# Designs tried in a protein design run: peptides against a protein of PDB entry 4PN1. Part 54

Target 1, 261 residues: chain A of PDB entry 4PN1
Amino acid sequence: KIEMNFLNKPIVPDTTKVISNFLTHYLITEPVEHVEIEAKLGTLIDLETQNRFEFPVMNETILNPEFNLRTRFESDMTASEHKYLNEFLNQAFRDSQKPGRLPFAYKHTKQVDLFYETEDNSRDKIRVSKNQSDNQVLACVKKRRVADLFLYCPNDAFDIRISISDELPVSMPSGNQQPSLTRLKDRVGYVHQEIKIDLTKTTQNDPVYDTTERHELEVEFGNIADLRDRAQKAKDGMEAPLFRRVQLFMDNVRILRREHS

## One batch from the design tools (peptide; made by RFdiffusion4, then SolubleMPNN)

Design b1_p13_6_s4 (from b1_p13_6, 8 letters changed)
Fold by OpenDDE base, seed 1:
Structure b1_p13_6_s4 (fold): chain B 261 residues (1-261), chain A 13 residues (1-13)
Amino acid sequence: as target 1 above (261 residues)
Amino acid sequence: MLPKEVLDQLYKP
């Protein structure tokens, strides 16, 4: 007979616990009402060297937010890397349609995001999202960044930022207000087991710095209600459901950050 | 199953 370990019980990786606790805080302890939870692929940049951050660790490591490591996170990748990931996800989609698999859902969206200043001149902007094809309003929100958790991934092409945001629905800006910023988004979205994977090309017209294009990959929890329920159960002493969901999320992130052209 | 052309819309071939 073979056992899992000397207790013959499943063990949860420390990374899963740390992330689960982080999520539980903003889901249950200090609950964010309209919470968005996403992981973005990118690069931790050392502000002193302007190169990728180097830390004396050999694997995926959650950085302690209590320490100022003098880094910034660049949520971007090259067009070639982004294209490769698109091809990879397309193949994963195709493979998931096979018998015995759970299928991906797929959606392609093109939207324009219009950013407006708030009346109180707050740092938080109102974002109006419209469908590019019919100009229908998709959302009008004030997004507040609540917290970030950074994962340094020395063995992978990308580092990870997990972000907690509050997306407050707000009324449309007055008709006399002009947007301070306009962004075009071309997004392909993949959903598997209520985990959303989005590849987004963002085009921004800057009158001074010309048109810039960003290439982002984000992984999002698609069922916040379920996640909140799992977090509540964890707070009540039953951690397994939350750990399983976080493990699933992180495994998807790990798959993606290991892929490179 | 969606056609490849539908899936590969971010990048023109």
Scores: peptide ipSAE 0.159, ipTM 0.749, DockQ to the pose 0.014
Fold by OpenDDE base, seed 3:
Structure b1_p13_6_s4 (fold): chain B 261 residues (1-261), chain A 13 residues (1-13)
Amino acid sequence: as target 1 above (261 residues)
Amino acid sequence: MLPKEVLDQLYKP
């Protein structure tokens, strides 16, 4: 008989605990009402070198947010990398449709995001999302970035930013208000076990700057109510359900960030 | 506006 360790019990990786605590804070301790929790693939850039940040670690490492490391996070990848990930996820989707597997769901969405200034001159803009085909309003929200947690991943193609956001539903801007910014989004979304994986191509036309294109991959918790319940249980001393859910989320992120063209 | 050719780089399964 083989045992997994000298206690013969599963052990939770420290990364899982740290992330779980981070999430619990914004789910339970200082609860964000309309919380969105997502991980973006990208690159930690050293502001001094303008190259990928170098840290004296050999594996996935959560950076302490209390330290200013003079970095920025670039939530972007090359078109080639994005295409590769799209092909990879398409194959994963196909494989999941086989008997004995849990299937992916898939959705392709083309939308336009219109950003409006708020009357209060707040830094947070109102985002109106419309379907490109029929101009139907999909959402009208004021998104506030609450917190970020960065993972430096020296062995992988990408670093990770986990973001806590508050997506407050708001009323539509007045019909006479012009958008300050318009973004076109082409998004393919995959859902597996209530974890959302989105590949998004965004185009922004700036009147001053040339058209910019971004290629993003996001992993999101698709069931916040369940996650909040798990976080509450963790606060009450039963951490295992939360750890399992965070582990699932992070395993999906780890799969994706290791893939490259 | 984003050219359709660029949008079509995302492929459905």
Scores: peptide ipSAE 0.111, ipTM 0.621, DockQ to the pose 0.014
Fold by OpenDDE base, seed 5:
Structure b1_p13_6_s4 (fold): chain B 261 residues (1-261), chain A 13 residues (1-13)
Amino acid sequence: as target 1 above (261 residues)
Amino acid sequence: MLPKEVLDQLYKP
């Protein structure tokens, strides 16, 4: 007879607990009303060396936000890496369509994001997202970054930023207002068990600088209401449902950050 | 079920 451990009970990894507590804070303790919770793949850059950050750890490590490590996070990757991830996710989609599996959903979206200055000269811009095919408005929001949690991943191709954002729905800017910035987004989205994975190629035309292309991979909690319910239960002493959901999310992130060309 | 052929590449070969 085999047992899990000397208590014969499951144990939750510390990473799961730390992330769960972080999420619970912004879901329940100081709740963000229109919360978006996403993980971005990227690179922690050491500001002193301008290279990838090197920290004396040997595995996935949540960085303590109380310490200024003199880093920046770059959420970009190469076109080659992005292409590889696209192929990888396409294969994962195909495999999930097999009998006995839970299927991915897939959506390809081309949109334009128009950024407008606010009347109050706030730092936050209004983002109007439109479908490129029919110019229909998809969203009009003011997005505020609330908090970040960084994971240094020395064994993987990418580091991770988990971000809490507030996406406030706002009224459309006046018809006479010109956008300060326009971004074209080509996005393929995959959804599995209400975890959303987006590959986005963003083209930005700068009047002064050459056209820049960014390549991003994002993993998002697709069911915030469920996550909030789980977080509430955790605060009330039943942590298991939250831990399971966070672990699912992080396992998907861990799969993706290991993939490279 | 979405047909497998619906999967587009962001990058043309």
Scores: peptide ipSAE 0.142, ipTM 0.726, DockQ to the pose 0.014
Fold by OpenDDE base, seed 2:
Structure b1_p13_6_s4 (fold): chain B 261 residues (1-261), chain A 13 residues (1-13)
Amino acid sequence: as target 1 above (261 residues)
Amino acid sequence: MLPKEVLDQLYKP
């Protein structure tokens, strides 16, 4: 008979605990009402060197937000990396359709995001998202970034930013208001076990700067209600359901950040 | 099941 360890009980990785506590704080302790929780693949850039940040660790490490490491996070990747990930996820989708697997859901969406200034000149703009094909309004929100948690991943192509955001539904801007910014988004979305994986190509026309393209991969918790329930249970002393969900989320992130062209 | 042919790529050759 083989046992897991000398207690013969599952043990939770410290990374899972830290992330779970982070999520619990913004789900339960200081709850964000319209919470979005996502991880983006990108690069931690050292502001001093303008290169990827170097930390004396050998594996995935959550950076302590209390320390100013003089870094920025770039959520962009190369077109080739993004294409590779698209092909990788397409293959994963196909493989998941096989008997005995849980299938991916797939959706391709082209949308336009229109950003409007608020009357109070708040930093947060109103975002109106429309479907490019029929101009149907998909969403009208004011998004506020609440908190970030950064993972330095020295062995992988990408570092990770986990973000807590508040997406407040708001009324449409007045018909006389012009958008301050327009972004075209070409998004391929995959959903597996209520974890959303999105590849997004964003095109932005700046009147002063050349057209810029951004290539992003994000992983999002697709069932916030369930996650909040799990977080509440964790706060009440039953942590296992939350830990399992966070572990699933992070394993998906880990798979993706290891892939590169 | 979406046919292999329906899997759109962000990058078309």
Scores: peptide ipSAE 0.028, ipTM 0.679, DockQ to the pose 0.014

Design b1_p13_7_s1 (from b1_p13_7, 7 letters changed)
Fold by OpenDDE base, seed 3:
Order: sequence, then C-alpha cells, then structure tokens
Structure b1_p13_7_s1 (fold): chain B 261 residues (1-261), chain A 13 residues (1-13)
Amino acid sequence: as target 1 above (261 residues)
Amino acid sequence: SIFLTPENSLKYL
C-alpha cells in the first residue's frame, strides 16, 4: 500500500494557509461588507531597475506587505499573451462541456465605466458601469482598495496581485454630473465552480501606464457568501473547507500564470 | 484585436 506521507494525510501548502489567513482577516476579523476578492496577473516591477523584480527565491513566494520592496505592480500583459490566454480558456471551456466534466459558463460583455466625483470630495470615485449596446446600467458602486497581497512567481510568466476591495453600492450620480473619467471595457468571462476568470481589454488614456489599451486577466471568487462561511468555520477551528476553496482558486491562478505565447 | 469566443476559436494547444 502506498501512503502520501508518514501521517498518511493530506498536507496543506503553506501558501494556502497564508492566503487563507489573509482572506479571513478581511472576511471575518475586520470584515469588509461588500468585499471583492480577485487575483490579477501582471508583473512586479523593481522601481530601481524598472525591470521585473528579482527576489532571491526559486518558487512562488508571497511577499510580506510589511516590507517596502520598492516595487510597483503592472496589471497588464501583451496582446499576444492575452490572445493566447483567450484561446486557452476557450479550449478549456469546450473541454468542460464534455460528459463527466463540470461545465464552464461563458459571457461576453462590452461596457463603459463612467467615473464620477463624490459629493464629499472623497478620493473614491463613483463608478457607473453601462452596457454599451443598450446603455443599461449594470452597476453603480464606490470601490475602495482595502489590501493587496503580492505573489512573486519566478518560474512563471506572471506575478500575482490578490486584492481585497470594498464595492459599496451607491445611488446614481445626479443627471447633471459629468464623468471625470471614462473607460471602455471589452470583457470575456469564464466561470467554473464559482471561480470567475475574466479577460478584459480596457481602452483609456491612462496617465499612469501611458497606454491607450490594457490587457488584463483576473480571477475572482464568485461566491463571497460561501467563502465567508468557510472563513468563519476556519476561525471556529475547522479550516479544511476554506483551505480547499483557496486551493481551488490558487490552482486556477497557477494554471493561468504558467500559460504564455 | 477582437476577442475569440469558444464558438469561433477552434485552435487546440
């Protein structure tokens, strides 16, 4: 008989534990009410060299947020990389429709995001998302970035930023307000086991990146209520359900960040 | 560049 290890029990990777604890903090300990949790593929750039950050590690490593490593995260990829991932996900979608598999869902959305200044002159802008085809309002939120967790991935094409955001639903801006910023988004979304994978092309005049078009891939927890329940159970001493969900999420991220043109 | 969809992308990796 073959055993997994000398305890003959599954071992949770340390990465899973660290991420689970990070999520639990913002789900349970200091709960964000309208939490969004997503991972973006991109590149950690060393501000000193303007090249990809180099850290003396040989595998996926969560960077300690307590340390200023003098980096920035570029949540972007080339058009060719983005195209490759699109093709990859399309194939994954098709394969998942086969008997015996859990199917992907697919959605293509073209939207415009309109950003408005708040009445209280808050730094957080109101984002109104509208469908480009019929101008229907999809969402109206005030989004605040709460926390980031960065993963340096020296063996993969991309590094990862896991972000905790608060997406507070708010009332529509007054009809006489003009948007301070507009973004055109073309998004294809893939959902598998309530994990959302989105490829997004964003057209804008970006003063930060100095680009007119951005190519992003994000992976998001699609069922926050379930995740919060799992996190609560973890706080109560039953960690396995949370670990399994985080492991699923991270495995999807790992699959994607290894793929490149 | 336009997005490929599952229906119109028949390329296999």
Scores: peptide ipSAE 0.116, ipTM 0.753, DockQ to the pose 0.015
Fold by OpenDDE base, seed 1:
Structure b1_p13_7_s1 (fold): chain B 261 residues (1-261), chain A 13 residues (1-13)
Amino acid sequence: as target 1 above (261 residues)
Amino acid sequence: SIFLTPENSLKYL
């Protein structure tokens, strides 16, 4: 006989526990009402060197937010990397359509985001999202970044930022207001088991720096209600459902960050 | 550049 360990029981990786606790805090303990939870692929940049941060660890490591490591996170990749991931996800989509698999869903969206200043001159701006084709309003929100959790991934092409945001629905800005910023977003979304993977090309016109294009990959929990339910159960002593969902999420993230051309 | 879809990506395989 083979047993998985000396207890012959599954063990939850510490990373899963730490992330689960982080999520539980903002889902249950200090609940964010309109919570968005996403992981972005990018690079932790050392502010001193302006190079990728180097920490004396050899594997995926959650950075302690209590320590100022003098870093910034760049949620961007090259067009080549982005293209590779697009091709990779397309193949994954095709493979998932085979018998015996759970299928991906796919959606291509083109939208324009208009950012407006608030009356109180708050740091948080109002974002109006419209469909590029028919100019229909998709959303009008005030997004507040609540918390970040950073994973340094020395063995992979990308580091990870897990972000908790509050996307408060708000009324449309007055018709006499002009947007302070306009962004075009071309996005392809892949959904598998209620986890959403988005590849986004963002185009922004800058009068000084000309047109800039950013390439992002984000992984989002597609069913917040379910996640909140799982988190509540975890608080009540049944942690397994939450751990399973977080493990699934992180495994998807790990797959993506390991891929490179 | 445009995104490749699951359908049109087959052109490059």
Scores: peptide ipSAE 0.118, ipTM 0.754, DockQ to the pose 0.014
Fold by OpenDDE base, seed 5:
Structure b1_p13_7_s1 (fold): chain B 261 residues (1-261), chain A 13 residues (1-13)
Amino acid sequence: as target 1 above (261 residues)
Amino acid sequence: SIFLTPENSLKYL
């Protein structure tokens, strides 16, 4: 007979604990009311070299936010990488439709995001999202970035930014206001076990710069209520449900960041 | 560049 370890009990990786604690803080301790929690694939860029950041670690490492490492995070990838991930996820979708699996859901959306300045000159703009097909308003929000947690992933194609945001619903701008910025978003979304994976192509017209296209992949917790419940249980001494959910989320992220063309 | 749907992706395999 074999056992898992000398305690014969499962253990939780430190990464899972750190992320769980990070999430619990913004779910329970200092709760963000309209919280969005997502991980974006991208690259930690060293501001001094303008190359990918290099840190003396050999595997996935959560960077301590207390230290300024003089980095920026670029949540972008090449069109080729983005296409590869699209194909990869399409295959994953197909495989999940087989008997004995939990199926993906898929949705393709095209929207326009209109950004409006606030009267109080707040740094946060009002974003009105509309469906491109019928111009129906999908959302009107003021999004505030609350916190970030960066994972340096030296063995993978991408680094990770886990972000906590507050998406505050707000009233529509007055009819006489013009948007300061317009973004076109072409998004394909994959949902598996309430984890949302979005590939987004964003087109932005800048008056100074040529039209730019950004390619992003984000992974989001699709059931915040459940996550908050798990976080509360963790605060109450039952951590296992939260750890399991965070582990699931991170495993999906880990799969994706390893894939590249 | 247009996104491929799971269905459309199969057409190219």
Scores: peptide ipSAE 0.110, ipTM 0.750, DockQ to the pose 0.014
Fold by OpenDDE base, seed 2:
Structure b1_p13_7_s1 (fold): chain B 261 residues (1-261), chain A 13 residues (1-13)
Amino acid sequence: as target 1 above (261 residues)
Amino acid sequence: SIFLTPENSLKYL
């Protein structure tokens, strides 16, 4: 008989534990009420060189936020990379429709995001999202970035930022207010086992931005209630369900960040 | 939109 190891028990990778603890903190310990948890593919840029950050590690590594590494994260990719990922996910979708597999769901959405200043001059603007096809309001929120966790991935095309955000539902701005910024989003979304993968083309005319169009890939936990439940169980000493969910999430991220044109 | 859908994608990966 073959055993997994000398204890004959599964062992959890340290990466999974670290991420799980990170999530537990913002789900349970200091709970974010309207939490959004996503990973974005991008590049850690060394502010000194303006090139991709180089760190003396050989594999996926969670960067310690206590250290100022003088980096920025660029959540963007080339059009060709984005196209490749679109094709890759399309194939994954098709393959998942086969017998014996769990199927992807697919949705294509075009939306416009309208940003409004707040009366209190807070840094966080109100975002009204509307569907471009029928102008129906999809959401009206004030989004606050709460925390980030960065993964340096030297062997892959992309590095990863895992972000905790608070998306507070708010009332619609008054009819006399004009948006300070308009952003067009063309998004294709793939959902598998309640993990949402979005490819987004964002068009924005802003003189402050270097590019008018961004190409982003994000992976999001699609069932926050379940994740919170798992995190609570973890806090109560039963960590396995959370670890499994985080492992699934990260495996999907790992697949995607390895793919490039 | 230049996105390819699963249905209309011509590439097989």
Scores: peptide ipSAE 0.138, ipTM 0.771, DockQ to the pose 0.014

Design b1_p13_7_s2 (from b1_p13_7, 5 letters changed)
Fold by OpenDDE base, seed 1:
Structure b1_p13_7_s2 (fold): chain B 261 residues (1-261), chain A 13 residues (1-13)
Amino acid sequence: as target 1 above (261 residues)
Amino acid sequence: SIFLTPENSTFYL
């Protein structure tokens, strides 16, 4: 008989524990009410060199947020990389429809985001999202970035930013207000086991970027209520359900960040 | 908004 290890028990990767603790903090300890939790694929850029950040590690590493590493995160990828990932996910979708598999769901959405200034001149803008086809209002929110966790991935095509955000539903802006910014989003979403993978092409006149078009891939927890329940159980001493869910999430992220054209 | 079924074609953005 072969055993897994000298305890004959599964072991949880340290990355899973660290991320689980990070999530538990903002789900339970200091709870964000309307929490969004996502990972974006991108590149950690060294502000001095303007090249990809280099750190003396050989594998996936969560960066300590207490240290200012003088980096920025670029969530944009090339059109070629984005196309490759779309084709990859399309194939994964098709394969998942086979007997014995859990199927993907797929949705293609085109929306426009309108950003409005707040009356109190707060940093956080009101975002009104509308469907491009019929101008139906999809959401009106004030989104606040609460926390970030960065993963440096030297062996992969992409680094990772895990973000905690608060998406507070708010009232529609006054009808006489004009948007300060308009963003067009073309999005395809893949959902598997309540993990949502979105490929988004964003068109925006942004002075930070040389092009008006961005290509992003994000992975999101699609069932926050379940995740919060798991996090609560973890706080109560039963960590396994949370670890399993975070492991699933991260495995999907790991698959995606390794793929490139 | 288009929802894909197993019989639907997949496309790039």
Scores: peptide ipSAE 0.038, ipTM 0.683, DockQ to the pose 0.014
Fold by OpenDDE base, seed 3:
Structure b1_p13_7_s2 (fold): chain B 261 residues (1-261), chain A 13 residues (1-13)
Amino acid sequence: as target 1 above (261 residues)
Amino acid sequence: SIFLTPENSTFYL
């Protein structure tokens, strides 16, 4: 007979606990009403060297947000890396359709995001998302970045930013208002066990800056209501359901950040 | 104008 450890009980990784506490704060303690929680793959860049940040750790490490490490996060990857991940996820999708597996869902979406200045001259812009095929409005929101949690991953191709955002539904801008920014998004989305994995190619046209292109991969909690329920239970002393959900999320992130061309 | 073209789009199942 084999036991897991000397207690013969599951143990929760410290990373899971830290992330769970971070999420619980913005789900329960200081609740964000229209919360979006996503992890983006990218690179922590040292502002002084302009190279990938170097920290004296040998594994996945959550950086303390209270410390200014003089870094920026580049939520981007090369076209080849993005293509590789697309192929990888396509294969994962196919494999999940086999008997005995839980299937992925898949969706390919092309949309245009129009950003408008707010009437109150706030820093947050209004984003109007439209379907490229029929120009139907998909959403009109004011997205506010609430908090970030950075994971330095020295053994993997990518570092991780977990972001908490508030996506406040708002009224459409005036019909005569011009967008300050336009982004075309080509997105393929994969959903497995209510965890959403999106590959997005974004082309941005700025009136001031040249056209830029970005390749992003994001992993998002697809069932916020369930997550909030789990977080509430955790605050009430029952942490296991939250830990399991965060573990699932992070394992998916860990799989993806290890993949590269 | 802004375009996503087949040449720069890699998203296919």
Scores: peptide ipSAE 0.025, ipTM 0.648, DockQ to the pose 0.014
Fold by OpenDDE base, seed 4:
Structure b1_p13_7_s2 (fold): chain B 261 residues (1-261), chain A 13 residues (1-13)
Amino acid sequence: as target 1 above (261 residues)
Amino acid sequence: SIFLTPENSTFYL
């Protein structure tokens, strides 16, 4: 018989605690009503060098948001990297269909996002998402970025931004309003244990600038109600359920950020 | 939405 440690009890990694506390704040303490919680793969760029940020750490490190490190986060990757991740996830999907495994679900969506200015001239735009095939409205929201948590990952292909957003459902813009921006999104989504993994190709046509294509991978908590429940329990002194869920989320992120062509 | 599966669909085709 072996034991986990000299207490024979699970110990929670510090990363898990930090992220859990971060989430709990925006789930319970100052609750965001229509919260979206996602991690994007990308690169922390040093504004001084315009290269990938370098920090004197040797592994995954949550950057303290109280410190300005003069960085920006680029939530983009090369087409080659994106293709590799797609193939990787396809294989993971196939493997998960085998007996004894929990299966992935898969969805391919092509949508157009139309951005509209708000009446109050707020910086937050209204986003209307429509299905490209039938023009059905999928969502009409005003998305506000509430908070970010950055993970510098020196040993992996990507750094991570965990974002808290408020996706407030709003009424459709008036028929007389024209979108200020249109984005085409080709998205494949993989769901495993209510963790959503999306690969998205975004095409943006600018009348002045050339068409730009972005390749993104995001990992999202697919069951916010459950997560909020877990966070509430954590506030009440039962932290284990939240820690387990955050650990699962982060393990999936860690798998993905390590994979590259 | 279209329910294409990884078994018979490739994102970059």
Scores: peptide ipSAE 0.038, ipTM 0.680, DockQ to the pose 0.014
Fold by OpenDDE base, seed 5:
Structure b1_p13_7_s2 (fold): chain B 261 residues (1-261), chain A 13 residues (1-13)
Amino acid sequence: as target 1 above (261 residues)
Amino acid sequence: SIFLTPENSTFYL
């Protein structure tokens, strides 16, 4: 007989543990009430060189947030890269419809985000999201970025930012208030095993600058309640369910970050 | 589950 290792038990990669602990902190220890957990594909830029960050590691590495590496994260890609990922995901969707597979779900949405200043002049703006087709309000939230975890991926097309955000539902701005910013979003969403993958083309009209277009890919935990339950179990000494879910999430991220035109 | 066609499912970038 062959065994997995000298203990004949599964072993959890350190990356999985680190990310799991990070998530557990904001799910259980200091819980964010309306938590959003997403990974964005992008590039760690070295502020000194304005090029992609270089670190003396040879593979996927979680950067320690305690160290200021003088980087910024650019959650953008070229239109060509975005198109390639769209085509890639479309093919993945098609393949998943075959017998014996778990199917993707798919949704194409066009929305407008209207940003409003808060009365308290807080840094966080109120975002009203509306469907472009019927102007129906989809959401009214104040989103706060809580924490980030960066993965430097020297062998892949993209680096990763895992973000914890609080999406606080808030009341609609007064009818006489004008938005300070409008943003058009064309979003293609793919869901597989409750992991949500979104390709978003964002168009923003700036009164001073030309219209800017941004292309983003994000991977999100689609079932926060389940994730929170798994995290709680982990705190109670049963870590395996959480590790499995985080592993699934990260494997999807790893697939995507390796793809490029 | 929906069927994706190129015309409906792809961004034209």
Scores: peptide ipSAE 0.030, ipTM 0.659, DockQ to the pose 0.014

